# Peptides against a protein of PDB entry 2N1D: the designs that were tried, part 102

Target 1, 169 residues: chain A of PDB entry 2N1D
Amino acid sequence: EVKVKIPEELKPWLVDDWDLITRQKQLFYLPAKKNVDSILEDYANYKKSRGNTDNKEYAVNEVVAGIKEYFNVMLGTQLLYKFERPQYAEILADHPDAPMSQVYGAPHLLRLFVRIGAMLAYTPLDEKSLALLLNYLHDFLKYLAKNSATLFSASDYEVAPPEYHRKAV

## One batch from the design tools (peptide; made by RFdiffusion4, then SolubleMPNN)

Design b1_p21_6_s4 (from b1_p21_6, 8 letters changed)
Fold by OpenDDE base, seed 5:
Structure b1_p21_6_s4 (fold): chain B 169 residues (1-169), chain A 21 residues (1-21)
Amino acid sequence: as target 1 above (169 residues)
Amino acid sequence: PKKYSEEEIEKKLEEMLEALG
């Protein structure tokens, strides 16, 4: 299995996110004020502003597109806690054709990287391509860590109302 | 952000992974 190393700085947030949802019965506010699409766009622009060559810019765009696609594919099946399922169902009903990268934000995007390694193990990538991809994924994670103060906040969560608890199994 | 020991982080991350999905 392919292992994606998560920066130590972001691990406490994963735990806090888990605690907010599963123990404190809170929900991340949706639609996100800063969605996954926006985060990825900011990253791409950040990389381009660093004086990169055309080839490097192209590679960044491909990586961004890939992360977005993986997120949209995996969100509903692998990146949600049981308590979040009713919220997800409501989102699907209200926005049936919208990619989840336009709805969800940084916390769920970070969750992707604890699961993406298993998915990459089944991708038909050669060793060189896989290594290159992993380098870009780690670079992106470093970007998230650098901007963690603005991307991750408990204030983006709220206590689920009583009627939601009744829906949540 | 809450403060956790390294051991607590790794343990809770495992619990998180088991609950995720």
Scores: peptide ipSAE 0.636, ipTM 0.944, DockQ to the pose 0.847
Fold by OpenDDE base, seed 2:
Structure b1_p21_6_s4 (fold): chain B 169 residues (1-169), chain A 21 residues (1-21)
Amino acid sequence: as target 1 above (169 residues)
Amino acid sequence: PKKYSEEEIEKKLEEMLEALG
């Protein structure tokens, strides 16, 4: 399988996120104040501002588009805890045509990278293309780590109401 | 944010991965 390394700075957040949802029975506030689309846009702009060539700019855009696509495909089946299922169902009912990248935020985006490796293993990419992709994915993860103070916060979660708890557990 | 040892992080990450999806 394809190995995607998570920065050490972000591993504690993955644990906290898991704990907030599964043990403390909290939910990430949706729609996200800063959604996946905006995070990816900020990353792309960040990369472009660093003097990239036209070719590199194109590559960044393609990577951003790819991450967005994978997120939208995988969110519902791969990136949610059981406790989050009712919330997801409500989102689908209220916004049936909206991509999840416009609804969810940084925590769920980070979860993508613990699962994306297995999906990439099924993608027919040559060695060079795969290496390049992995480099960009790791670069993006480093960007998330660098901006973790603004992207990840327990204050973005709230205790689920009693009626939610009853139908979720 | 909570503070974890490296060993504790790895253990909890394993539980997290099993719970996802």
Scores: peptide ipSAE 0.626, ipTM 0.942, DockQ to the pose 0.833
Fold by OpenDDE base, seed 3:
Structure b1_p21_6_s4 (fold): chain B 169 residues (1-169), chain A 21 residues (1-21)
Amino acid sequence: as target 1 above (169 residues)
Amino acid sequence: PKKYSEEEIEKKLEEMLEALG
């Protein structure tokens, strides 16, 4: 399995996110006020402002596109807790054609990186390409860490109503 | 944000991973 290192600054948030959902029975408010698409766009612009070459900018765009694709593919099957399933079902019913990167936000995006390593292990990438990709993924995670104060907040969650509990596993 | 010891973080992350998906 390919190891994707999570910044130490973000590990407590993963725990808090887990606790908010599974133990406190809260839900992340959807649609996210800042969705995955916007976060990735901000990252791309951030990298552009750092004076990257055309080729490097292209690489960033490809990485952003890749992260988005992985997120959209994996969200429903790998990035949700059981308690979040009814919420996800409602999202699908209301917006069947919307990519989840336009609905979900930073917490779920961060969850991707605890699972993406397994997916990358089965991706037909040579060692050089994989190393380059990992560098960008780690760079992106560091970006999330630097902006964690604005991206991750317990105030983006709310206690699920009683009627939701009846639907939730 | 809650404060955790390193050991506590790793333990809870393991629980998180078990519950995720």
Scores: peptide ipSAE 0.627, ipTM 0.941, DockQ to the pose 0.832
Fold by OpenDDE base, seed 4:
Structure b1_p21_6_s4 (fold): chain B 169 residues (1-169), chain A 21 residues (1-21)
Amino acid sequence: as target 1 above (169 residues)
Amino acid sequence: PKKYSEEEIEKKLEEMLEALG
């Protein structure tokens, strides 16, 4: 497995997110006020503002595109807790053609990075390309950590209504 | 976020990973 190290600053949030959903039976408010697309756009702009060259800018854009693609592919199958499945089903029914990166936000995006390592292990990347990708992924995670106070908040969750509990396994 | 010990975080992260998906 490819190791994607989660910043220590973000580990407590992963635990809190897990607790909010699985134990407190809350749901992340959807559609997200700040969706994954927006977060990635902000990151790209942040990197561009740091005086990157054209090549570096291109690389950032490709990384952003890649993260978005992986998120959209993996969200429904790997990044949800059982309790979130009815919510996801409702989103799909209401927005069947919308990419999930336009619906979900920072918490689910962060979950991607606890699972993406396994996926990357089976991608046809040479050692150098993989190392470069990992560097960018870690850089992005550092960005999330730096902005964690604004990106991650329990106030973005709400208690699921009783009728939802009946749908959830 | 809530304050956890390092050991507690790692333990809960393991539980989180088991539940995720």
Scores: peptide ipSAE 0.634, ipTM 0.945, DockQ to the pose 0.839

Design b1_p21_7_s1 (from b1_p21_7, 12 letters changed)
Fold by OpenDDE base, seed 1:
Structure b1_p21_7_s1 (fold): chain B 169 residues (1-169), chain A 21 residues (1-21)
Amino acid sequence: as target 1 above (169 residues)
Amino acid sequence: DELDKRFEEAVAGLLEDAEAN
């Protein structure tokens, strides 16, 4: 089993996100003001600015690409609460050819790291490569924690309208 | 401890409720 540890600074946000959606029946405003693509780009640029070698820059780009790919594959099937399904259907209708990393933002990206560990357990990576990947994933999570004040806010959610409740499970 | 309990509840909720359209 591969376990990805969530930083203590981000645990409260996952609780709030869960509460906002499932208990308060709110929705994250879409398309996100800052989408997953931009967050990953900012991270890559942040790492570059810290004086990485060519090899390290290449590794960061690969990690970013990997996170994006996993997010786009898993968003619709593994990262949404039932209450969010009608919203997702509307997004697919409005943006049929757009990757979800261009639509969704930080909260849903954070949810990925709750689920990604199980997926990584089935990857054909050797122990050393997996350890390296995990180090980068934890590094990225630390980056999210450091920038949590600008990435996570309850004001990015809104109360779902009555017509939404009628079609939501 | 209290935060950890609430966090585990949220994680459980995501793991059990999340699914496709």
Scores: peptide ipSAE 0.528, ipTM 0.896, DockQ to the pose 0.744; fails the geometry check
Fold by OpenDDE base, seed 2:
Structure b1_p21_7_s1 (fold): chain B 169 residues (1-169), chain A 21 residues (1-21)
Amino acid sequence: as target 1 above (169 residues)
Amino acid sequence: DELDKRFEEAVAGLLEDAEAN
């Protein structure tokens, strides 16, 4: 299958995220102070500032759009720990038409790249297109790693209240 | 190493907790 390599700089964060949610029973604060849409916009602007041509800019925009779409499709079914599902249900009830890329933030976006490889393995992309896409995904991950100090923080999580525990698994 | 082991645990946890398609 398609393997998306997580940068070494971000592996500790995925471990901390996993621990915060599943062991410490904390929840990421929603709506995110910096949502996925904003992160992707910053990345696109960053790439534009590096002197890309019109064609390269178009490619970056397409990659950003693709990441956003995959995130919005996969968040609810592929990117949540069981403990987070009541929180997600509340978000859906209160904001049924809101894209999850406007609600969730960097930690959940990073989880996408743990799962996206399996999805890409079944996409009808030719070898060259797939290689190009993977290069962009790795480039984006390196961007996340470069900005990890501002994107990932345990202070964005909160201890879930007792009433939440009663409805969570 | 230790980080790799913990990372694999986290990945496994995410995969296990996810809803099946």
Scores: peptide ipSAE 0.520, ipTM 0.893, DockQ to the pose 0.745
Fold by OpenDDE base, seed 5:
Structure b1_p21_7_s1 (fold): chain B 169 residues (1-169), chain A 21 residues (1-21)
Amino acid sequence: as target 1 above (169 residues)
Amino acid sequence: DELDKRFEEAVAGLLEDAEAN
């Protein structure tokens, strides 16, 4: 199995996210004020501003594209707590053709990296390619950690209304 | 430690709530 290490700085957030949803019965406000697409774009621009070579920039773009694709594929079935499923259903009904990377934000993106390792285990990558990919994924996670103050906030969640609770069962 | 424990609980919750396939 491929193991993706979550930065220590972000582990507390995953705990808070879990608590907000499952215990406090709150929902992340959708559409996100800063969606996954925007976060990935900022990361790419950040990497470009670091004076990287053309090849390095190309690799970053590929990684960003890959993360986006994995997120869009996995969000609905792999990255949601049960309590969030009615909200997801509503999003699908209202935005049937929109990629989830345009709707969801940093918390759900972070959840991806908890699950992506298992998915990568089934990807036919050679050892060198896998190592390189993992390096970029860890680099991105460090970027999230560096910008965590602006990306992760409990104020982005709100208490689910009574009507939601009724249909969540 | 406590953080690791809670983190594992959160991870487990996410895994358990995932849909099959």
Scores: peptide ipSAE 0.532, ipTM 0.896, DockQ to the pose 0.775
Fold by OpenDDE base, seed 3:
Structure b1_p21_7_s1 (fold): chain B 169 residues (1-169), chain A 21 residues (1-21)
Amino acid sequence: as target 1 above (169 residues)
Amino acid sequence: DELDKRFEEAVAGLLEDAEAN
């Protein structure tokens, strides 16, 4: 199995995210004030500003596109806790054609990197390509860690109302 | 150590509880 290492700075957030949702019964406010698309765009621009060559820029763009694709595919099936399912259903009903990368934000994006390793294990990539991809994924995670103070906040969550609890079976 | 323990617990929780809509 392919393992994606989570930076130490982001481990506490995954713990808090898990606790906020599953134990405190809170929900991340949607649509996100800063969605996954925006985060990925900022990362791409950040990498471009660091003096990358055209080829490196192309690689970054491909990685960003890949992360977005994986997120949009995996969000509904692998990145949501049971408690979040009614919220997701409401989002789908209200925005049936919107990619989830335009709705969800940093916490759910971070969850992707907990699960993406297993998906990559089934991707037909040669050793060199996989290593390169992993390098970019780790680079992106380091970017998230560097900007964690602005990307992750418990204030982006809210207590779910009683009526939500009734449908969150 | 405590953080690592809680992190692994959270990861396990995500793997076990995450499910489709």
Scores: peptide ipSAE 0.529, ipTM 0.897, DockQ to the pose 0.725

Design b1_p21_7_s2 (from b1_p21_7, 12 letters changed)
Fold by OpenDDE base, seed 5:
Structure b1_p21_7_s2 (fold): chain B 169 residues (1-169), chain A 21 residues (1-21)
Amino acid sequence: as target 1 above (169 residues)
Amino acid sequence: DELDKRVAEAIEGLLRDAEAN
């Protein structure tokens, strides 16, 4: 089994996110003030500033591209709570061709990492390649943890209006 | 621990709500 360990600093956020959506019936404000594309770009730039070799920089770009692709593929079907489905449908109707990495933000990106392990299990990677990928994924998660104060906030959520509740069957 | 239990609940919620594909 491929396991992606979530940093202890981010575990409380997964719980808060879950609570905000499912219990408090709130929605993450969309489009995100800082979307997934921007977060990944900041990470890539951060890695460049650390004085990495050319090969390491290339690897970072590949990882960023991979995370983005997985997010865009999995968001609608794998990363949403039931209560969020009407909101997603509205996003699709208004922006049918927009990748979800340009709409959603850090909370939904974090959800990817609790689900991506199962997907990687079906990816034909040798042990060395898989280990390298996992190292970069964990490195990215550490980056999220380091910047969690600016990336994760309950103030980015709002109470869903009554009309939304009626649609959230 | 308690935190891991709550995280598991969140993850299980996502699993239950995931659409079949």
Scores: peptide ipSAE 0.467, ipTM 0.897, DockQ to the pose 0.719
Fold by OpenDDE base, seed 1:
Structure b1_p21_7_s2 (fold): chain B 169 residues (1-169), chain A 21 residues (1-21)
Amino acid sequence: as target 1 above (169 residues)
Amino acid sequence: DELDKRVAEAIEGLLRDAEAN
C-alpha cells in the first residue's frame, strides 16, 4: 500500500466538500473558475521561479502531466459522489471531447490524492522512483495548502435546483 | 482525532459511491 499524507490544512476542506455535496445537496459550480489545468500550471511556474535546474524543471513537468492524466482518468468513476453524477452527465453532453481537468477545480483535484495511493501501488515503478514521485506529490499538496485560501471556498458551491433533485435520486 | 474521523467518513462515502458506479 502507498499512503499519500494529506496536510492538516487541507483535511477540513475534504470534510466540508463532503458535507456540502452529500448533506447540504450543493454542487461545485462548473466550469470551475480555476480549473485543474490552471492549478497545475501555476504550480509548475511556481517551482520554476524558485531557480530549479533543467532536470528538476523537467521532473516537475512530468509530475504535472501525470497528475493531470490520473485526474482525467479517475474523475468520472472514482472521484464523484453519487449526487454529482447528473451534473457530470450534463458536462459530458455539453463538452464530450473536453478533458475534465479543464472543467473541474481544486476540490475534486484534492479528492484524487485520497484515492491515488492505491493505484500507485500497482505501478511498475521501483522503490526509488516511487519515493521520488511521492515526494513531488507531497510537495504539490503543500503548495495547495499554502494557497488554500484562494483555491478552496464554500462560495464555489451552490444549492442544486429542484429539477436536479428530481433526477439525482 | 475528531478531524481524522470526519475525513474517514468523507473517504468512505466516496469509496461507497465509486463501488456503486
Scores: peptide ipSAE 0.459, ipTM 0.898, DockQ to the pose 0.828
Fold by OpenDDE base, seed 4:
Structure b1_p21_7_s2 (fold): chain B 169 residues (1-169), chain A 21 residues (1-21)
Amino acid sequence: as target 1 above (169 residues)
Amino acid sequence: DELDKRVAEAIEGLLRDAEAN
């Protein structure tokens, strides 16, 4: 197993996200006010502003692209709680050609990092490449932690209407 | 600690729901 460490500052958000959805029967408001694409773009710009070399900038872009790809592939099948499935179905119906990175936001992006480790364990990456990738993933998570006050909020969730509850049985 | 325990519960819930897809 490949271990992706979640920053201590973000651990409470994983718990709150889980609680809001599964126990309080709330839904993250979609489309997200700040979607995954925007978050990744901000991260890339943040890294570029720190005076990185061309090679490092290229690496950041590749990491961003990789995170986006994994998110878009895994969101529907790996990153949703059962209660969120009707919402996802509605999103697919309304936006059939839109990547989920343009619809979902920070909480679902964070969920990716609790699942991505298992996926990376089966990649053909050599040890050095894997270590480098993990370093970038951890760097991105640190970025999320630094910006957690603006990226994660219970106010981004809403109580699901009665009609939704009937669909989510 | 308690926080890590709660995180584990959240992750386990997500894993269970993913397996049910």
Scores: peptide ipSAE 0.465, ipTM 0.901, DockQ to the pose 0.868
Fold by OpenDDE base, seed 2:
Structure b1_p21_7_s2 (fold): chain B 169 residues (1-169), chain A 21 residues (1-21)
Amino acid sequence: as target 1 above (169 residues)
Amino acid sequence: DELDKRVAEAIEGLLRDAEAN
């Protein structure tokens, strides 16, 4: 199994996110003020500002594109708690052509990294390519940890209205 | 430890609620 290690700084957030949704019956406000596309763009720009060569820049762009693709594919089926399903259905109905990376934000992006390892285990990558990819994924997670104060906040959640609660449980 | 246990619970909840694994 391919294991993607979550930084210690972000582990408490995974717990808080889980608690906010499943126990406190709150929802992440959508569309996100800072969506996945924007987060990935900021990361790419951050890497470019660190003096990367053209080849390294290309690699970062490919990793960003890959993360975005995996997120968009996996969000609806793999990254939502049951309580969030009605909200997702509403998003699909109102914005059928919008990629979820333009709607959702950091908390759901972080959830990707607890699930992506299993998917990568079945991806036909050679050992060298897989190691390189994992290094970039860990690098990105380190970036998220560094910027966690601005990316993860309970204030981005709100208590679901009673009518929603009745639909979701 | 306790934190890892809670993280595991969150992950298990996500796995349980997934449409496909």
Scores: peptide ipSAE 0.447, ipTM 0.892, DockQ to the pose 0.710

Design b1_p21_7_s3 (from b1_p21_7, 13 letters changed)
Fold by OpenDDE base, seed 5:
Structure b1_p21_7_s3 (fold): chain B 169 residues (1-169), chain A 21 residues (1-21)
Amino acid sequence: as target 1 above (169 residues)
Amino acid sequence: SELDKRVAEAIEGLARDAAAN
């Protein structure tokens, strides 16, 4: 299986996110103040500003597009705790055609990287292409870690109302 | 480590919830 290692700086956040949702019964505020699209755009711009070659710039754009696609495909079925399902249903009802990368933010994006490994195992990529992709995924995760203070905050969550608890287990 | 243990719990919880879909 393809394994994507999570930076040590972000491991505590995975735990806090899990705790906020499943034990404290809180929800991430949606739509996100800074959505996945914006985060990926900032990353791409950051990489471009570092003086990369044209070839590397192209690769960054492709990686960003790939991450976005995987996120949009996997969010609803693979990246939500059970408690978050009613919220997702409401989002779909209100914004049926909106990609989830425009609704959700950094915490859910981080969850992608603990689940994407299994998906990559079934992707028809040669060894060199897979290695390159993994390098970029790790590079992106390091970017998230570097900016974690602004991207991950418990203040972006709030206690779900009693009405929500009645339809969520 | 304790941190890795808790991370694993979070990941496993997410996997279980996904499997329930």
Scores: peptide ipSAE 0.591, ipTM 0.931, DockQ to the pose 0.833
Fold by OpenDDE base, seed 3:
Structure b1_p21_7_s3 (fold): chain B 169 residues (1-169), chain A 21 residues (1-21)
Amino acid sequence: as target 1 above (169 residues)
Amino acid sequence: SELDKRVAEAIEGLARDAAAN
């Protein structure tokens, strides 16, 4: 199995995110103030500003596109705790044509990277291509870690109302 | 470490919930 290593700085956030949702019964406020699309765009621009070659820029864009696609495919079925399902259903009803990368934000994006490894194991990538992809994924995670103070905050969550609890359990 | 154990617990919870949907 392909394993994507999570930076140490982001590990506490995975725990806090899990606790906020499953124990404190809170929900990430949607639509996100900074959605996945925006985060990926910022990353791409960050990489371009650091003097990458044309080939490297192309690779970054492909990686960004890939992350976005994986996120949009996996969000609803792979990246939600059970408590979040009613919220997701409401989002789908209100925004049926919107990709989830335009709705959800950094916490759910981070969850992708603890799940994407299994998906990558089924991709028809040769060893070299997979290694290159993993390097970019780790590079992106490092970017998230560097910007974690602005991307991850418990203040972006809110207590779910009682009526939500009844349909979420 | 304790942190790694908690992370594993979070990941396991997510995996379990994903499997149940």
Scores: peptide ipSAE 0.591, ipTM 0.932, DockQ to the pose 0.850
Fold by OpenDDE base, seed 1:
Structure b1_p21_7_s3 (fold): chain B 169 residues (1-169), chain A 21 residues (1-21)
Amino acid sequence: as target 1 above (169 residues)
Amino acid sequence: SELDKRVAEAIEGLARDAAAN
C-alpha cells in the first residue's frame, strides 16, 4: 500500500477533527466558508507565482484536477464519519448536482490524504510517475500546513441540534 | 509516539465507518 505522509503540524488537526465529530458530536458548518475548490485554486496560484518553469504549471494544474476528482468521488463513501451521514444526506437532497468540492472544506480534504494511498496503489502508474505524483501531494500537504492557521479551526464546527441527534441514532 | 497513536485511532475510525457504508 502507498503511504502518504502527513506533516507533523497537521497531525494534531486530524485528531481534533476526529474528536469534534465522534466524541463531541459536532458538525462542520456547511457549505464551507472556504471550500475545497477555493483551496486548490489558491494552491495553484501560489505555485504559479513561485514557479519559473512552464512545465511545472501544467503539472500543478493536473495535480489540482486530480485531487478534486478523487475528493468528489470519495467524499460520500470514504471520508465521512458515521455521525456526519445525515448531514451529507441533507446536502445531497438540497444540492444533488453540486460537486462536494464546492460544499466541503479543509478538514474533509485533509481526510482524503489518509485514505488516498490505497487508491493510488491500484492506479496504473509506473514507479517514476507515482513518485512524481507523491512529491506533488506532499508539496500540497506542506502548503496546507503552512496555511493551517487560516484553514483549520474548531470554530468552523458547531454542536449538532437536538433534531439531528434524533435522526442520527 | 502518542500523537501517532491518536492519529492511527482517527484513521481506523474513519476506515471502520467507511466499511460500514
Scores: peptide ipSAE 0.588, ipTM 0.931, DockQ to the pose 0.844
Fold by OpenDDE base, seed 2:
Structure b1_p21_7_s3 (fold): chain B 169 residues (1-169), chain A 21 residues (1-21)
Amino acid sequence: as target 1 above (169 residues)
Amino acid sequence: SELDKRVAEAIEGLARDAAAN
Protein backbone atom coordinates (compact mmCIF):
# COMPACT_ATOMS: atom_id res chain seq x y z
CA GLU B 1 0.00 0.00 0.00
CA VAL B 2 1.12 3.51 -0.83
CA LYS B 3 -0.08 6.21 1.51
CA VAL B 4 0.29 9.88 0.71
CA LYS B 5 0.34 11.80 3.96
CA ILE B 6 -1.74 14.96 4.04
CA PRO B 7 -0.13 17.95 5.77
CA GLU B 8 -1.74 18.83 9.09
CA GLU B 9 -2.53 22.28 7.75
CA LEU B 10 -4.73 20.81 5.03
CA LYS B 11 -6.56 18.21 7.09
CA PRO B 12 -9.12 20.72 8.39
CA TRP B 13 -9.83 21.72 4.81
CA LEU B 14 -10.66 18.17 3.78
CA VAL B 15 -13.20 18.13 6.58
CA ASP B 16 -14.63 21.53 5.68
CA ASP B 17 -14.86 20.59 2.01
CA TRP B 18 -16.70 17.40 2.91
CA ASP B 19 -19.04 19.31 5.20
CA LEU B 20 -19.77 22.07 2.70
CA ILE B 21 -20.77 19.61 0.02
CA THR B 22 -22.45 16.77 1.85
CA ARG B 23 -24.03 18.51 4.83
CA GLN B 24 -24.48 22.12 3.84
CA LYS B 25 -25.40 21.15 0.26
CA GLN B 26 -23.12 23.71 -1.32
CA LEU B 27 -21.22 23.53 -4.58
CA PHE B 28 -17.77 24.73 -5.50
CA TYR B 29 -18.20 27.52 -8.02
CA LEU B 30 -17.22 26.42 -11.51
CA PRO B 31 -15.24 27.21 -13.49
CA ALA B 32 -12.73 27.76 -10.73
CA LYS B 33 -11.22 31.22 -10.43
CA LYS B 34 -7.90 29.41 -10.08
CA ASN B 35 -7.97 26.08 -11.83
CA VAL B 36 -5.73 23.06 -11.40
CA ASP B 37 -3.66 23.97 -14.45
CA SER B 38 -2.85 27.34 -12.93
CA ILE B 39 -2.00 25.88 -9.55
CA LEU B 40 0.39 23.38 -11.10
CA GLU B 41 1.96 26.08 -13.24
CA ASP B 42 2.52 28.24 -10.18
CA TYR B 43 4.13 25.32 -8.41
CA ALA B 44 6.45 24.65 -11.32
CA ASN B 45 7.45 28.31 -11.44
CA TYR B 46 7.97 28.30 -7.71
CA LYS B 47 10.35 25.37 -8.02
CA LYS B 48 12.24 27.12 -10.82
CA SER B 49 12.69 30.18 -8.65
CA ARG B 50 14.36 28.06 -6.00
CA GLY B 51 17.42 27.57 -8.19
CA ASN B 52 16.85 24.06 -9.41
CA THR B 53 19.11 22.48 -12.00
CA ASP B 54 17.90 21.63 -15.46
CA ASN B 55 17.45 18.04 -14.44
CA LYS B 56 15.36 18.98 -11.45
CA GLU B 57 13.29 21.31 -13.56
CA TYR B 58 12.62 18.49 -15.96
CA ALA B 59 11.57 16.25 -13.11
CA VAL B 60 9.20 18.89 -11.76
CA ASN B 61 7.60 19.27 -15.16
CA GLU B 62 7.12 15.53 -15.39
CA VAL B 63 5.53 15.44 -11.96
CA VAL B 64 3.22 18.31 -12.85
CA ALA B 65 2.23 16.56 -16.05
CA GLY B 66 1.56 13.37 -14.14
CA ILE B 67 -0.58 15.06 -11.51
CA LYS B 68 -2.58 16.77 -14.24
CA GLU B 69 -3.10 13.52 -16.08
CA TYR B 70 -4.24 11.62 -13.03
CA PHE B 71 -6.55 14.46 -12.05
CA ASN B 72 -8.18 14.59 -15.45
CA VAL B 73 -8.68 10.84 -15.51
CA MET B 74 -9.92 10.48 -11.96
CA LEU B 75 -12.02 13.61 -11.37
CA GLY B 76 -15.32 12.42 -12.72
CA THR B 77 -15.27 8.90 -11.36
CA GLN B 78 -13.17 9.12 -8.20
CA LEU B 79 -13.05 12.65 -6.82
CA LEU B 80 -16.68 13.77 -6.61
CA TYR B 81 -19.20 13.40 -3.85
CA LYS B 82 -22.60 12.21 -5.00
CA PHE B 83 -24.10 15.67 -4.54
CA GLU B 84 -21.67 17.08 -7.10
CA ARG B 85 -22.63 14.73 -9.93
CA PRO B 86 -25.33 16.91 -11.53
CA GLN B 87 -22.89 19.81 -11.61
CA TYR B 88 -20.28 17.63 -13.27
CA ALA B 89 -22.81 16.44 -15.84
CA GLU B 90 -23.61 20.03 -16.71
CA ILE B 91 -19.93 20.84 -17.10
CA LEU B 92 -19.45 17.88 -19.44
CA ALA B 93 -22.45 18.88 -21.52
CA ASP B 94 -21.29 22.46 -21.87
CA HIS B 95 -17.58 21.71 -22.28
CA PRO B 96 -17.21 18.16 -23.55
CA ASP B 97 -13.63 18.55 -24.75
CA ALA B 98 -12.24 20.62 -21.89
CA PRO B 99 -9.91 18.89 -19.46
CA MET B 100 -11.25 19.06 -15.94
CA SER B 101 -7.94 20.56 -14.80
CA GLN B 102 -9.10 23.72 -16.55
CA VAL B 103 -12.45 23.72 -14.77
CA TYR B 104 -11.91 22.54 -11.20
CA GLY B 105 -9.66 24.00 -8.54
CA ALA B 106 -7.72 23.37 -5.36
CA PRO B 107 -10.32 21.51 -3.28
CA HIS B 108 -10.82 18.82 -5.88
CA LEU B 109 -7.09 18.67 -6.53
CA LEU B 110 -6.52 17.98 -2.85
CA ARG B 111 -9.01 15.13 -3.01
CA LEU B 112 -6.78 13.50 -5.61
CA PHE B 113 -4.08 12.95 -3.04
CA VAL B 114 -6.30 10.96 -0.71
CA ARG B 115 -7.20 8.63 -3.59
CA ILE B 116 -4.04 8.42 -5.68
CA GLY B 117 -2.15 6.23 -3.23
CA ALA B 118 -4.10 3.13 -4.06
CA MET B 119 -3.51 3.72 -7.75
CA LEU B 120 0.22 4.15 -7.28
CA ALA B 121 0.42 0.90 -5.37
CA TYR B 122 -0.33 -0.97 -8.56
CA THR B 123 1.78 1.19 -10.84
CA PRO B 124 4.88 -0.56 -12.20
CA LEU B 125 7.49 1.68 -10.62
CA ASP B 126 10.72 0.54 -9.09
CA GLU B 127 11.40 1.42 -5.49
CA LYS B 128 13.66 4.32 -6.33
CA SER B 129 11.23 5.87 -8.79
CA LEU B 130 8.32 5.47 -6.42
CA ALA B 131 10.24 7.09 -3.59
CA LEU B 132 11.16 10.00 -5.82
CA LEU B 133 7.57 10.42 -6.96
CA LEU B 134 6.29 10.35 -3.41
CA ASN B 135 8.82 12.96 -2.42
CA TYR B 136 7.54 15.25 -5.15
CA LEU B 137 3.93 14.63 -4.23
CA HIS B 138 4.65 15.49 -0.63
CA ASP B 139 6.59 18.52 -1.76
CA PHE B 140 3.62 19.66 -3.80
CA LEU B 141 1.28 19.15 -0.86
CA LYS B 142 3.57 21.25 1.28
CA TYR B 143 3.31 23.93 -1.37
CA LEU B 144 -0.48 23.75 -1.19
CA ALA B 145 -0.31 24.04 2.58
CA LYS B 146 1.94 27.06 2.33
CA ASN B 147 -0.55 28.76 0.01
CA SER B 148 -3.69 27.40 1.63
CA ALA B 149 -5.03 30.84 2.58
CA THR B 150 -5.38 31.78 -1.08
CA LEU B 151 -6.25 28.36 -2.48
CA PHE B 152 -8.88 27.10 -0.06
CA SER B 153 -11.86 29.20 1.00
CA ALA B 154 -15.45 28.48 1.89
CA SER B 155 -16.35 31.63 -0.04
CA ASP B 156 -15.64 29.70 -3.23
CA TYR B 157 -18.70 27.60 -2.48
CA GLU B 158 -22.33 28.59 -2.84
CA VAL B 159 -25.62 27.14 -1.68
CA ALA B 160 -27.15 24.99 -4.37
CA PRO B 161 -30.55 26.22 -5.56
CA PRO B 162 -33.73 24.23 -4.94
CA GLU B 163 -33.89 23.04 -8.53
CA TYR B 164 -30.48 21.47 -8.09
CA HIS B 165 -31.60 19.61 -4.99
CA ARG B 166 -34.38 17.98 -6.96
CA LYS B 167 -31.92 16.28 -9.28
CA ALA B 168 -29.16 15.64 -6.75
CA VAL B 169 -28.83 12.94 -4.15
CA SER A 1 -7.45 12.31 17.08
CA GLU A 2 -10.88 13.73 16.44
CA LEU A 3 -9.56 15.54 13.39
CA ASP A 4 -8.14 12.34 11.96
CA LYS A 5 -11.47 10.64 12.51
CA ARG A 6 -13.28 13.39 10.63
CA VAL A 7 -10.77 13.19 7.80
CA ALA A 8 -11.29 9.45 7.63
CA GLU A 9 -15.03 9.98 7.39
CA ALA A 10 -14.58 12.40 4.52
CA ILE A 11 -12.31 9.97 2.69
CA GLU A 12 -14.66 7.07 3.27
CA GLY A 13 -17.58 9.08 2.01
CA LEU A 14 -15.71 9.94 -1.14
CA ALA A 15 -14.78 6.31 -1.65
CA ARG A 16 -18.38 5.16 -1.23
CA ASP A 17 -19.64 7.74 -3.69
CA ALA A 18 -16.99 6.74 -6.19
CA ALA A 19 -17.92 3.08 -5.86
CA ALA A 20 -21.53 3.96 -6.65
CA ASN A 21 -20.65 5.26 -10.11
Scores: peptide ipSAE 0.583, ipTM 0.930, DockQ to the pose 0.837

